# Peptides against a protein of PDB entry 2MBZ, part 18

Target 1, 143 residues: chain A of PDB entry 2MBZ
Amino acid sequence: GINLTPEEKFEVFGDFDPDQYEEEVRERWGNTDAYRQSKEKTASYTKEDWQRIQDEADELTRRFVALMDAGEPADSEGAMDAAEDHRQGIARNHYDCGYEMHTCLGEMYVSDERFTRNIDAAKPGLAAYMRDAILANAVRHTP

## One batch from the design tools (peptide; aimed at target 1 S38 I90 Y95 Y109)

Design b2_p16_4 (made by RFdiffusion4)
Pose (drawn by RFdiffusion4):
Structure b2_p16_4 (pose): chain A 143 residues (1-143), chain P 16 residues (1-16)
Amino acid sequence: as target 1 above (143 residues)
Amino acid sequence: SRRAAAALAFAAYAFA
């Protein structure tokens, strides 16, 4: 998958070691179909592809988190769009985490506080803010 | 933070 060195993972993922949990991930659910399509795509991903996502993800926090500061609701245009923005980003980066699928991530993320702590490292409650943004975004699209 | 971004990318890798 990532097949990176500890140094690269640092320069890329920062102080986050996903490889150590590589096989550990499927322990949680390990039952998804999209993971299959993703592994095929992440089969050759390099540190650049991985870094490209990080710099991209960092940008997600300032805007999302900045929206929180202004005190605007997550189902807001800017927030939901930010959610739609997240969808295409994580979808085109692995296979195509559809809307319905993108939502599965939103709540299954709140369950494991490991993800939240690592994700909220930017700010607490961000996971909840995004889920609703993504959930609402999916609604305005859902027939 | 980079860790936050890494977690997001890993989550997507893990489940997507």

Design b2_p16_4_s1 (made by RFdiffusion4, then SolubleMPNN; from b2_p16_4, 9 letters changed)
Fold by OpenDDE base, seed 1:
Structure b2_p16_4_s1 (fold): chain B 143 residues (1-143), chain A 16 residues (1-16)
Amino acid sequence: as target 1 above (143 residues)
Amino acid sequence: TKTSAGALAFLGRAFF
């Protein structure tokens, strides 16, 4: 799990407790390379590391929202670039994330209502927009 | 739809 004190966890994640999903994640993906890589990488993360990750995620969220507000299609260069940055962020912080894996994650964002509501808290339809951008980005990088 | 093992998702408000 996340090796932060309860206070540190609150400071970084607020009312969202990522550890509440630890058991489910282990049950669903505990035997995968992705899970192993994530456990190994995050085991040494400090509060500052988690905060940076959170900040990066928040910035990306704002970026997608801005694209939506501007009317940019999800398959625009801007949206696909944001999706690429999302993929790379996962790769740096958690596990190797190829384009196929990324598209699977995108589908999960719209199929798992828990992810959908968490993502759409920033803007309704954001999860679907991200999924579409992720797919478009994967397509352009898979000739 | 696509499915894959190891789908540990990431976003500011959506972990694992």
Scores: peptide ipSAE 0.115, ipTM 0.801, DockQ to the pose 0.095
OpenDDE base, seeds 2, 3, 4, 5: peptide ipSAE 0.098, 0.108, 0.105, 0.100; ipTM 0.778, 0.793, 0.780, 0.782; seed 2 fails the geometry check

Design b2_p16_4_s2 (made by RFdiffusion4, then SolubleMPNN; from b2_p16_4, 8 letters changed)
Fold by OpenDDE base, seed 4:
Structure b2_p16_4_s2 (fold): chain B 143 residues (1-143), chain A 16 residues (1-16)
Amino acid sequence: as target 1 above (143 residues)
Amino acid sequence: TKRSAGALAFLGHAFV
């Protein structure tokens, strides 16, 4: 799991416990390349690394929210660029994330109520907006 | 320190 002290985990994640889902993740995804890559990459992560990841996620969230507030379509250049940065962030920090994988993640955001609820805590409809932007970004990169 | 929706989303797909 995440090799942080309880205090460090609290400082970074607050009341969210990432270890809460460790067993489920292992059961569902433990045999995938993505899981293996993520375990390998994150094994050496420090508190600073995890904080950076959280900061990047927060920035992305704010970016999508700002796009929504401005009335920008999910298939706008701005939204698709945000989706691309999201994909690249996953690739850097966790596992290789192609456009098909990214699209699957987007669908999960709207089909798994836990993800939808967590994402939409920032703004109602954000999960759907992200899914649409992810899909649009994938489409524009399809030959 | 608070729970971040963005962090949760990112960590979520990190486990997929």
Scores: peptide ipSAE 0.122, ipTM 0.771, DockQ to the pose 0.395
OpenDDE base, seeds 1, 2, 3, 5: peptide ipSAE 0.112, 0.121, 0.113, 0.115; ipTM 0.770, 0.775, 0.773, 0.777

Design b2_p16_4_s3 (made by RFdiffusion4, then SolubleMPNN; from b2_p16_4, 10 letters changed)
Fold by OpenDDE base, seed 2:
Structure b2_p16_4_s3 (fold): chain B 143 residues (1-143), chain A 16 residues (1-16)
Amino acid sequence: as target 1 above (143 residues)
Amino acid sequence: TKTSAGALAFLGRGFV
C-alpha cells in the first residue's frame, strides 16, 4: 500500500482511500510488469511525491478540457502533445509506458466504466477525447 | 478532480 500516515493520505486524497482498491488491482493487474514496476517505484514515494502526481493529473485534465472547450480535434497537435505528456508522466511516475501500452490504456478509459465515470466527471466525453488523442499521438510516432 | 485522479491511478494503470 501507500506509505503515508492516515493524516497524510487525507491531505493528499481526501476521502478517497487508495487501499480500497488494492485487492482488486492485484486481481486485475497483479501479474503484469506494469503492476510490479509501479509497486516498486511508488514504494518510496513521500507525501510530496503523491501530491505532485495528483497535481500533474489535475493539470493535464484541465489541459484536455481546455482543448475540448476550444473545439480542438483530438488529433490536433495540442491534443496529441497533451497525450504525449500523459504517456511520459505515466512512465516517470509508475511504469514503462510505450505507445502500445498507452493506446491500451486509452481503450480502457472508455471501456471500463469506473475509469469513464471518473474521467468524465471533469467533462462529459473527456475519456473518449483522451483515447482519441492517445491513439493519434501513437500513430504519429509510429515508424 | 483530485479524488478521481487518485482513483484512476489505483484502479491499476497510472494517473489520468
Scores: peptide ipSAE 0.183, ipTM 0.808, DockQ to the pose 0.408
OpenDDE base, seeds 1, 3, 4, 5: peptide ipSAE 0.183, 0.175, 0.176, 0.186; ipTM 0.802, 0.808, 0.806, 0.815; seeds 1, 5 fail the geometry check

Design b2_p16_4_s4 (made by RFdiffusion4, then SolubleMPNN; from b2_p16_4, 7 letters changed)
Fold by OpenDDE base, seed 1:
Structure b2_p16_4_s4 (fold): chain B 143 residues (1-143), chain A 16 residues (1-16)
Amino acid sequence: as target 1 above (143 residues)
Amino acid sequence: TRRSAGALAFLGRAFF
């Protein structure tokens, strides 16, 4: 799992325990290249690495919420740029994330109620907005 | 299925 002490995990993730999903992730994606790459990359991550990833995630969440509050449609340039940054963040920190992979993730955000609840904790409808932005970004990058 | 295609990533104190 995540190579942090319980205290460090709490400092970074709070009450959310990512390791709760370790077995399910292995069962569902364990034979994929994405899973392998993620395990290889994250195996050496320090507390500071995980904190940076969390900070990036928080910033992106705020960015999407701000776009929604401003009334920017999910296929706006701003929303698609945020989706692109999300894709690149996954690629940098976890695994190669092409546009098809990204759209699959976006669909999961709205089809798996656990993800929807977790994402929408920041703002109702955020998961759907994010999915739509991800799809729009993928479309514009695959002419 | 699409929801089983990719490994989880972390965003906003949630894995997805």
Scores: peptide ipSAE 0.108, ipTM 0.783, DockQ to the pose 0.102
OpenDDE base, seeds 2, 3, 4, 5: peptide ipSAE 0.093, 0.104, 0.092, 0.092; ipTM 0.761, 0.764, 0.759, 0.763; seeds 3, 5 fail the geometry check

Design b2_p16_5 (made by RFdiffusion4)
Pose (drawn by RFdiffusion4):
Structure b2_p16_5 (pose): chain A 143 residues (1-143), chain P 16 residues (1-16)
Amino acid sequence: as target 1 above (143 residues)
Amino acid sequence: AARRAAGALAFAAAAA
């Protein structure tokens, strides 16, 4: 998958070691189909592809988090769009985490506080803010 | 911290 060195993972993922949990991940649910399509795509991903996503993800925080500061609701245009923005980003980066699928991630994320702590490292409750943004975004698209 | 958060997201997406 990532097949990176500890140094690269640092320069890329920062102080986050996903490889150590590589096999551990499927332990949680290890039952998804999209993961199959993703492994095929992440089969050759390099540090650049991985770093490209980070710098991209960092940008997601400032805007999302900035929206929180202004005190605007997550189902807001800017927030939901930010959610739609997240979808295409994580989808085109692995296979195509559809809307319905993108939502599975939103709540399954609140369950394991390991993800939240690592994700909220930017700010607490961000996971909840995004889920609703993604959930609402999926609704305005859902037939 | 942001880099770590981003890393978690990228890896989580890869696991999706």

Design b2_p16_5_s1 (made by RFdiffusion4, then SolubleMPNN; from b2_p16_5, 5 letters changed)
Fold by OpenDDE base, seed 2:
Structure b2_p16_5_s1 (fold): chain B 143 residues (1-143), chain A 16 residues (1-16)
Amino acid sequence: as target 1 above (143 residues)
Amino acid sequence: ALRRAAGALAFLGAQL
C-alpha cells in the first residue's frame, strides 16, 4: 500500500482511503504489467510525491471543468490537449499508458459508477466529457 | 477488462 502514516494519508487524501481498494485491485489485476509498474513506481513515493499527484489531478479537473463551462466541445483542441496531459500524467506516475489504454480508462469513467460519482463530484457530466476528450485525443494521434 | 484494471490502479493513486 501507500507508505504514509495515517496522518500523512489524511493530509494528502482526506477522507479518501486509496488502500481500501488494494485487495480488489490485487485480486482483479495483480498479474498485469500495469499493476507491477504502478507498484514499482509508487513504492518509493514520498508524501510530497503523492501530494504532487493529487495537485496535478486537481489542476486537470479544474481545466476540464473550465472547458465545459466555456462550452468547448470535448473534441476541441483544448479538451484533447487536456486529455493528452492526463494520459502523460498517468504514464509518469503510475504505468505505461498508450492511447488504447487511455480510451479504456475513459470508458471506465462512465461505466464504473464509483469513478463516475467521484469524477462528477466536480461537475455533472465531467466523466463523459473526459471520456469523449480522451477518445478524440486518441483518434487524432492514430496513424 | 483492461479499462477496469487501469482505472482501478489509477484510483489507488489518483482520483482520476
Scores: peptide ipSAE 0.100, ipTM 0.774, DockQ to the pose 0.129
OpenDDE base, seeds 1, 3, 4, 5: peptide ipSAE 0.102, 0.097, 0.082, 0.095; ipTM 0.774, 0.768, 0.744, 0.768; seeds 1, 3, 5 fail the geometry check

Design b2_p16_5_s2 (made by RFdiffusion4, then SolubleMPNN; from b2_p16_5 with A2L A12L A13G A16L)
Fold by OpenDDE base, seed 2:
Structure b2_p16_5_s2 (fold): chain B 143 residues (1-143), chain A 16 residues (1-16)
Amino acid sequence: as target 1 above (143 residues)
Amino acid sequence: ALRRAAGALAFLGAAL
C-alpha cells in the first residue's frame, strides 16, 4: 500500500485512507499494465510526492470549476486543455494513459457513484463536465 | 484534497 506513516497519511489524505480500496483495486485491475506500472512507480514515492499529486489534483479541479463557472463548453479549448493536462498528470504519476484509457476513466467518473460523489463535491455536474472534456480532447487528438 | 472514491491512486481514476 501507500508507504507512509499513519501521521503522514493523515497529513496528505486526512481521514481518508486510500489503502481501504487496495483489495478492490487488485481484484478489478490487478492484471492490467496500469496496475503494475502504478505499483512500480509509486513504490518509491515520498510524502512530498503524494502531497504534490494531491495538490495537482486540487489545482485541476479548481481549473475545471472555473471553466464551468465561466460557462465554457466542455469541448472548449480551455476545457480540452485541462483534460489533456489531466491525462498527462496520470501518465506522469501513475501509468501510461492514452486517449482511450482516458476516455474510459472519464466514463467511470460518471458511472461509479463513488467517483461522482467525490468529484461533484467541488461542483455539481463536474464529473460529467470532465467526462465530456476528456472525450472532446481525445477526439481532437484522434481525427 | 479531493478524496478518490474507489480510490486506487489512479488505477481507477484518481488524480483529478
Scores: peptide ipSAE 0.091, ipTM 0.762, DockQ to the pose 0.302
OpenDDE base, seeds 1, 3, 4, 5: peptide ipSAE 0.101, 0.097, 0.083, 0.082; ipTM 0.772, 0.769, 0.765, 0.762; seeds 1, 3, 4, 5 fail the geometry check

Design b2_p16_5_s3 (made by RFdiffusion4, then SolubleMPNN; from b2_p16_5 with A2L A12L A13S A16L)
Fold by OpenDDE base, seed 4:
Structure b2_p16_5_s3 (fold): chain B 143 residues (1-143), chain A 16 residues (1-16)
Amino acid sequence: as target 1 above (143 residues)
Amino acid sequence: ALRRAAGALAFLSAAL
């Protein structure tokens, strides 16, 4: 799991405890390349690394919310660019994330109620907006 | 609210 003290975890993640999903993630995805890559990359992460990742996620969330508030379609250039940055962030921090993988993640955001609830805490419908932007971004990058 | 969203995006996105 994440090698932080309870106090450090609270400082970085707040009320969200990522370790509560460790067993389920291992059971469902433990034999995948993505899981292996993520474990290898994150094994050496410091508190500062995790905080940086959270800050990046916060910034991305704010970008998507701002796009929604402005009435920008999920297939707008701005929304697709935010989706691309999201994909690249996953690739940088966790595992290789191609466009097909990214679209699968986007679909999970709306099909798994736990993801939907966590994401939509920022704004109702955000998970669906992200899914649509992710799909649009994947389409524009597919020959 | 954003912290929970950030947590989901950061860690759960790595959960496939």
Scores: peptide ipSAE 0.091, ipTM 0.747, DockQ to the pose 0.628
OpenDDE base, seeds 1, 2, 3, 5: peptide ipSAE 0.105, 0.093, 0.086, 0.080; ipTM 0.770, 0.755, 0.744, 0.740; seeds 1, 2, 5 fail the geometry check

Design b2_p16_5_s4 (made by RFdiffusion4, then SolubleMPNN; from b2_p16_5, 6 letters changed)
Fold by OpenDDE base, seed 4:
Structure b2_p16_5_s4 (fold): chain B 143 residues (1-143), chain A 16 residues (1-16)
Amino acid sequence: as target 1 above (143 residues)
Amino acid sequence: ALRRAAGMLAFLSASL
């Protein structure tokens, strides 16, 4: 899991504790390459690494919210670029994330209430907007 | 709100 003290975890993740889902994640995806890659990469992460990851996620969240507030469609170039940066961030920090994997993640954002609730805490409908942007980005990169 | 969203995004990115 995430090797941080309770205080460090609070500083980085706030009221959300990713470790409370570790067992479920292992049960559902423990035999996947993505899980293996993520465990291997994150094993050496420091508090600063996790904070950087959170900052990147926070920035992308604000970016999507700003796009929504501006009335930009989820399939706009701006929204698709944000989705691409999200995909690349996953690939850099956790595991190889192709467009197929990314669209599956986007679908989970709207199909799992836990993810929807936490994402939409920033703005109602954000999870759906992100899912749509992720899908649009995948489509535009399809040969 | 953004902290929770960021946490969820990071968790999801780290999981599957």
Scores: peptide ipSAE 0.110, ipTM 0.756, DockQ to the pose 0.684; fails the geometry check
OpenDDE base, seeds 1, 2, 3, 5: peptide ipSAE 0.108, 0.108, 0.108, 0.107; ipTM 0.760, 0.753, 0.759, 0.753; seeds 1, 2, 3, 5 fail the geometry check

Design b2_p16_6 (made by RFdiffusion4)
Pose (drawn by RFdiffusion4):
Structure b2_p16_6 (pose): chain A 143 residues (1-143), chain P 16 residues (1-16)
Amino acid sequence: as target 1 above (143 residues)
Amino acid sequence: SVPSRAAGALAFAAMF
């Protein structure tokens, strides 16, 4: 998958070692179909592809988090759009985490506080803010 | 620059 060195993972993922949990991840659910399509895609991903996503993800925090500061609701245009923006980003980056699928991630993320702590490293409750943004975004699209 | 840890978690989680 990532097949990176500890140094690269640092320069890329920062102080986050996903490889250690590589096989551990399927322990949680390990039952998804999309992961299958993703592994095929992430089969050759390099540090650049991985770093490209990080720099991209960092940008997601400032805007999302900045929306929180202004005190605007997550189902807001800017927030939901930020959610739609997250969808296409994580989808085109692995296979195509559809809307319904993108939502599965939103709440299954609140369950394991390991993700939240690593994700909230930017700010607490961001996971909840995004889920609703993504959930609402999926609704205005859902027939 | 070194990206944030939050970004790393997000990128890795997106595989699913």

Design b2_p16_6_s1 (made by RFdiffusion4, then SolubleMPNN; from b2_p16_6, 6 letters changed)
Fold by OpenDDE base, seed 1:
Structure b2_p16_6_s1 (fold): chain B 143 residues (1-143), chain A 16 residues (1-16)
Amino acid sequence: as target 1 above (143 residues)
Amino acid sequence: MRPSRAAGALAFLGRL
């Protein structure tokens, strides 16, 4: 789990406790390389590391929202670049995230209502927009 | 074939 104090967790994640999903995550993905990589990487994370991850996520969210508000299609260069940055962020912070894995994550964002509501809290339809951008980005990088 | 939905840990941060 996240090795922060309750106070630190609150400061970084607010009322959302990611550790509430630890058992489900382990059950669903505990035998995957991604899970092992994530556990190894995050085991040494400090509060500052987690805060940076959240800041990066927030920035990316704002970026996608801005693209949507501007009417940029999800397969625009801007949206695909945001999706690429998202993929790279996952790769740096958690586990190797290829384009196939990324598209699977995108599909999860719209198929699992928990993800959808969490993402769409920033803007309705954001999860779908991200999924579409992720897919488009994967396509353009798959000759 | 579409790869399995084997997402990594902490996917439920809702921002990964």
Scores: peptide ipSAE 0.128, ipTM 0.794, DockQ to the pose 0.058
OpenDDE base, seeds 2, 3, 4, 5: peptide ipSAE 0.084, 0.102, 0.081, 0.101; ipTM 0.752, 0.784, 0.749, 0.789; seed 3 fails the geometry check

Design b2_p16_6_s2 (made by RFdiffusion4, then SolubleMPNN; from b2_p16_6, 7 letters changed)
Fold by OpenDDE base, seed 1:
Structure b2_p16_6_s2 (fold): chain B 143 residues (1-143), chain A 16 residues (1-16)
Amino acid sequence: as target 1 above (143 residues)
Amino acid sequence: MRPSRSAGALAFLGRL
């Protein structure tokens, strides 16, 4: 799992405990390429690496929230660019994330209540907005 | 072949 001390984990993730999902993830997806890639990438991650990942996620969240507050459609260039950055971040930090995979993730954000709850903590409807932006971004990149 | 939605659940570990 995440090879940080309990204190470091709290500093990086706060009340969210990613390790509580380790068993579920392994049971459901342990035989996938994504899982193997993620295990290989994250095995060497330091506290600073995890903190950077969280900072990037927080920045992206703020970016999406700002787009929503500004009334920008989820299929606007701004929203699609944010979705693209999200996809690329997953690819760099965790596993290969093509547009098809990304759209599947977007659908999961609105269909798995745990994801929806976690995402919408920043702003109600954010998960749906992200899903729509992810889909729009995938469409524009796969003509 | 389109990947399954479940394959992305690893995102929980990083709050992606």
Scores: peptide ipSAE 0.125, ipTM 0.801, DockQ to the pose 0.067
OpenDDE base, seeds 2, 3, 4, 5: peptide ipSAE 0.121, 0.124, 0.097, 0.143; ipTM 0.769, 0.771, 0.764, 0.806; seed 5 fails the geometry check

Design b2_p16_6_s3 (made by RFdiffusion4, then SolubleMPNN; from b2_p16_6, 7 letters changed)
Fold by OpenDDE base, seed 2:
Structure b2_p16_6_s3 (fold): chain B 143 residues (1-143), chain A 16 residues (1-16)
Amino acid sequence: as target 1 above (143 residues)
Amino acid sequence: MVPSRSAGALAYLGRL
């Protein structure tokens, strides 16, 4: 689990407890390289590291919302760039994230209602928009 | 990276 005190967890994640999903994640992906990489990488993370990750996620969310509000297509340069930054952020913080993996994540955002609900809390349809941007970004980087 | 309140324990593991 995340190596933070209950107080630190509250400061970073609020009422959300990410460790509530640990068993499910292990059951679904425990034998994958991504899981192993994430466990290894995050094992040393401090409160400040987790806070940075949250800040990055929030910033990216605002960026996507702004694109949607502006009516920018999900395959616009701006949306695809945001998707690329999302992919790179995952790679830096958790595990190697190629375009195929990223596409799979995008599909999860719209197929797992828990992700959809939590993402769309920022703006209805955000999960679908992100998925489409992720796909577009993957396509433009795939020869 | 998805919002902290998203499911998946911040692993962001997709359909594998």
Scores: peptide ipSAE 0.065, ipTM 0.756, DockQ to the pose 0.251
OpenDDE base, seeds 1, 3, 4, 5: peptide ipSAE 0.060, 0.075, 0.067, 0.063; ipTM 0.755, 0.763, 0.753, 0.747; seeds 3, 4 fail the geometry check

Design b2_p16_6_s4 (made by RFdiffusion4, then SolubleMPNN; from b2_p16_6, 6 letters changed)
Fold by OpenDDE base, seed 2:
Structure b2_p16_6_s4 (fold): chain B 143 residues (1-143), chain A 16 residues (1-16)
Amino acid sequence: as target 1 above (143 residues)
Amino acid sequence: MRPSRAAGALAFLGLL
C-alpha cells in the first residue's frame, strides 16, 4: 500500500483511502506490467510525491473542465493536448502508458461507474469528454 | 474537501 501515516494520507487524499482497493487492484491487474511498474515506482514515494501527483491531477481536471465550459470539442487541439499531458503524467508517476493503454483507460472511465462518478464529480460528462479527448489524441499520434 | 482529490488518484491509478 501507500507508505504514509494515517495523518499524511488524510492530508493528501482526505477521506479517500486508495488502499481500500488494494485487493481488488491486485485481483484485476496484479499480473500486468502496469501493476508491477506502479508498485516499483510508488514504493519510494514520499508524502510530497503523492501531493504533487494530486496537484497535477487537480490541475488537469481544471483544464478539462475549462475546455468543456468553453465549448471546445474533445478533438480540439486544447483537449488533445490535455489528454497528452494526462498520458505523460501516468507514464512519469505510475507505469509506461502508450496510446493504446491510454485509450483503454479512457474506456474504463466511462465503463466503470466508480471512475465515472468520481471524475464527473468535477463536472457531469467529464469522464466521457476525457475519453473522447484521449481517443482523439491517440488517433493524431498514430501513423 | 474537494471531491477532485479522490478523482485524481483513481484516474491516474487506472488500476481499479
Scores: peptide ipSAE 0.099, ipTM 0.770, DockQ to the pose 0.377
OpenDDE base, seeds 1, 3, 4, 5: peptide ipSAE 0.088, 0.089, 0.095, 0.093; ipTM 0.769, 0.774, 0.770, 0.769; seed 3 fails the geometry check

Design b2_p16_7 (made by RFdiffusion4)
Pose (drawn by RFdiffusion4):
Structure b2_p16_7 (pose): chain A 143 residues (1-143), chain P 16 residues (1-16)
Amino acid sequence: as target 1 above (143 residues)
Amino acid sequence: SFDPLALLATAGGFKR
């Protein structure tokens, strides 16, 4: 998958070692179909592809988190759009985490506090803010 | 269905 060195993973993922939990991930659910399509796509991903996503993800925090500061609701245009923005980003980066799928991630994220702590490293409750943004975004699209 | 690798990728970003 990532097949990176500890140094690269640092320069790329920062102080985050996903490889250590590579096989550990399927232990949680390990039952998804989309992961299959993703592994095929992440089969050759390099440090650049991985760093491209990080710099991209960083940008997600400032805007999302900035929306929280202004005290605007997550189902807001800017917030939901930010959610739609997150969807296409994580979808085109692995296979195509559809809307319904993108939502599965939103709540199955709140369950494991490991993800939240690593995700919230930017700010607490961000996971909840994004889920609703993504959930609401999926609604205005859902028929 | 979803992709957990997407979570790892995102987690890395937000951890930076």

Design b2_p16_7_s1 (made by RFdiffusion4, then SolubleMPNN; from b2_p16_7 with D3S A9S T10L K15A)
Fold by OpenDDE base, seed 4:
Structure b2_p16_7_s1 (fold): chain B 143 residues (1-143), chain A 16 residues (1-16)
Amino acid sequence: as target 1 above (143 residues)
Amino acid sequence: SFSPLALLSLAGGFAR
């Protein structure tokens, strides 16, 4: 799991504890390359690394919310670029994330209520908007 | 904001 003290976890993640899902994640995806890569990469992460990851996530959330508030379609250049940055962030921090993988993740964001609730805490409909942007970004990169 | 859960998501769509 995340090698932080309870206090450090609270400072970075607030009331959300990602380790509460460790058993389920291992049961569902423990034999995948993504799981292996994530465990290998994050094993050396410091509190500062996790904080950086959280800050990147917060920034991306703000970008998507701003796009929605501006009325930009999920298949706009701005939304697709935000989706691309999201994909690249996953690839950099956790595991190889191609466009097919990213599309599957986007679908999970709207099909798993836990993801939907957590994402939509920033803005109702954000998970669906992200899913659509992720799909559009994948389509434009798969001619 | 995105939860860590959103970032730590794995191959949900690839599960058999």
Scores: peptide ipSAE 0.073, ipTM 0.763, DockQ to the pose 0.076
OpenDDE base, seeds 1, 2, 3, 5: peptide ipSAE 0.065, 0.070, 0.067, 0.071; ipTM 0.761, 0.765, 0.762, 0.763; seed 1 fails the geometry check

Design b2_p16_7_s2 (made by RFdiffusion4, then SolubleMPNN; from b2_p16_7 with D3S T10L K15A)
Fold by OpenDDE base, seed 4:
Structure b2_p16_7_s2 (fold): chain B 143 residues (1-143), chain A 16 residues (1-16)
Amino acid sequence: as target 1 above (143 residues)
Amino acid sequence: SFSPLALLALAGGFAR
């Protein structure tokens, strides 16, 4: 799990407790390379590391929201670039994330209501917008 | 915004 004290977890994640999903994650993906890589990488993460990851996620969220508010299509260069940065962030912080993996994650954002609700808290329809941008970015990088 | 839900559930490789 997350190697932080309850107080540190609250400071970084607020009312959300990521450890509440540990069992489900292990049951569903415990035998995957992604799970193993994530566990290995995050085992050494400090509170500051987790805070940085959260800050990066928040920045990306704001970026996508700004694109939506500006009326930019999800397959615009700006939206696809944001999706690419999202993919690279996953690869840097968690596990190797190719374009196919990224599209699968994008699909999860719209098919799992928990993800949809969490993402759309920033703006209704954001999960679908991100999924579409992720798909478009994958297509342009898979000629 | 992205919560740890978005982060930790990503540990699941959706390969295959």
Scores: peptide ipSAE 0.097, ipTM 0.762, DockQ to the pose 0.082
OpenDDE base, seeds 1, 2, 3, 5: peptide ipSAE 0.087, 0.091, 0.094, 0.093; ipTM 0.763, 0.769, 0.768, 0.774; seed 2 fails the geometry check

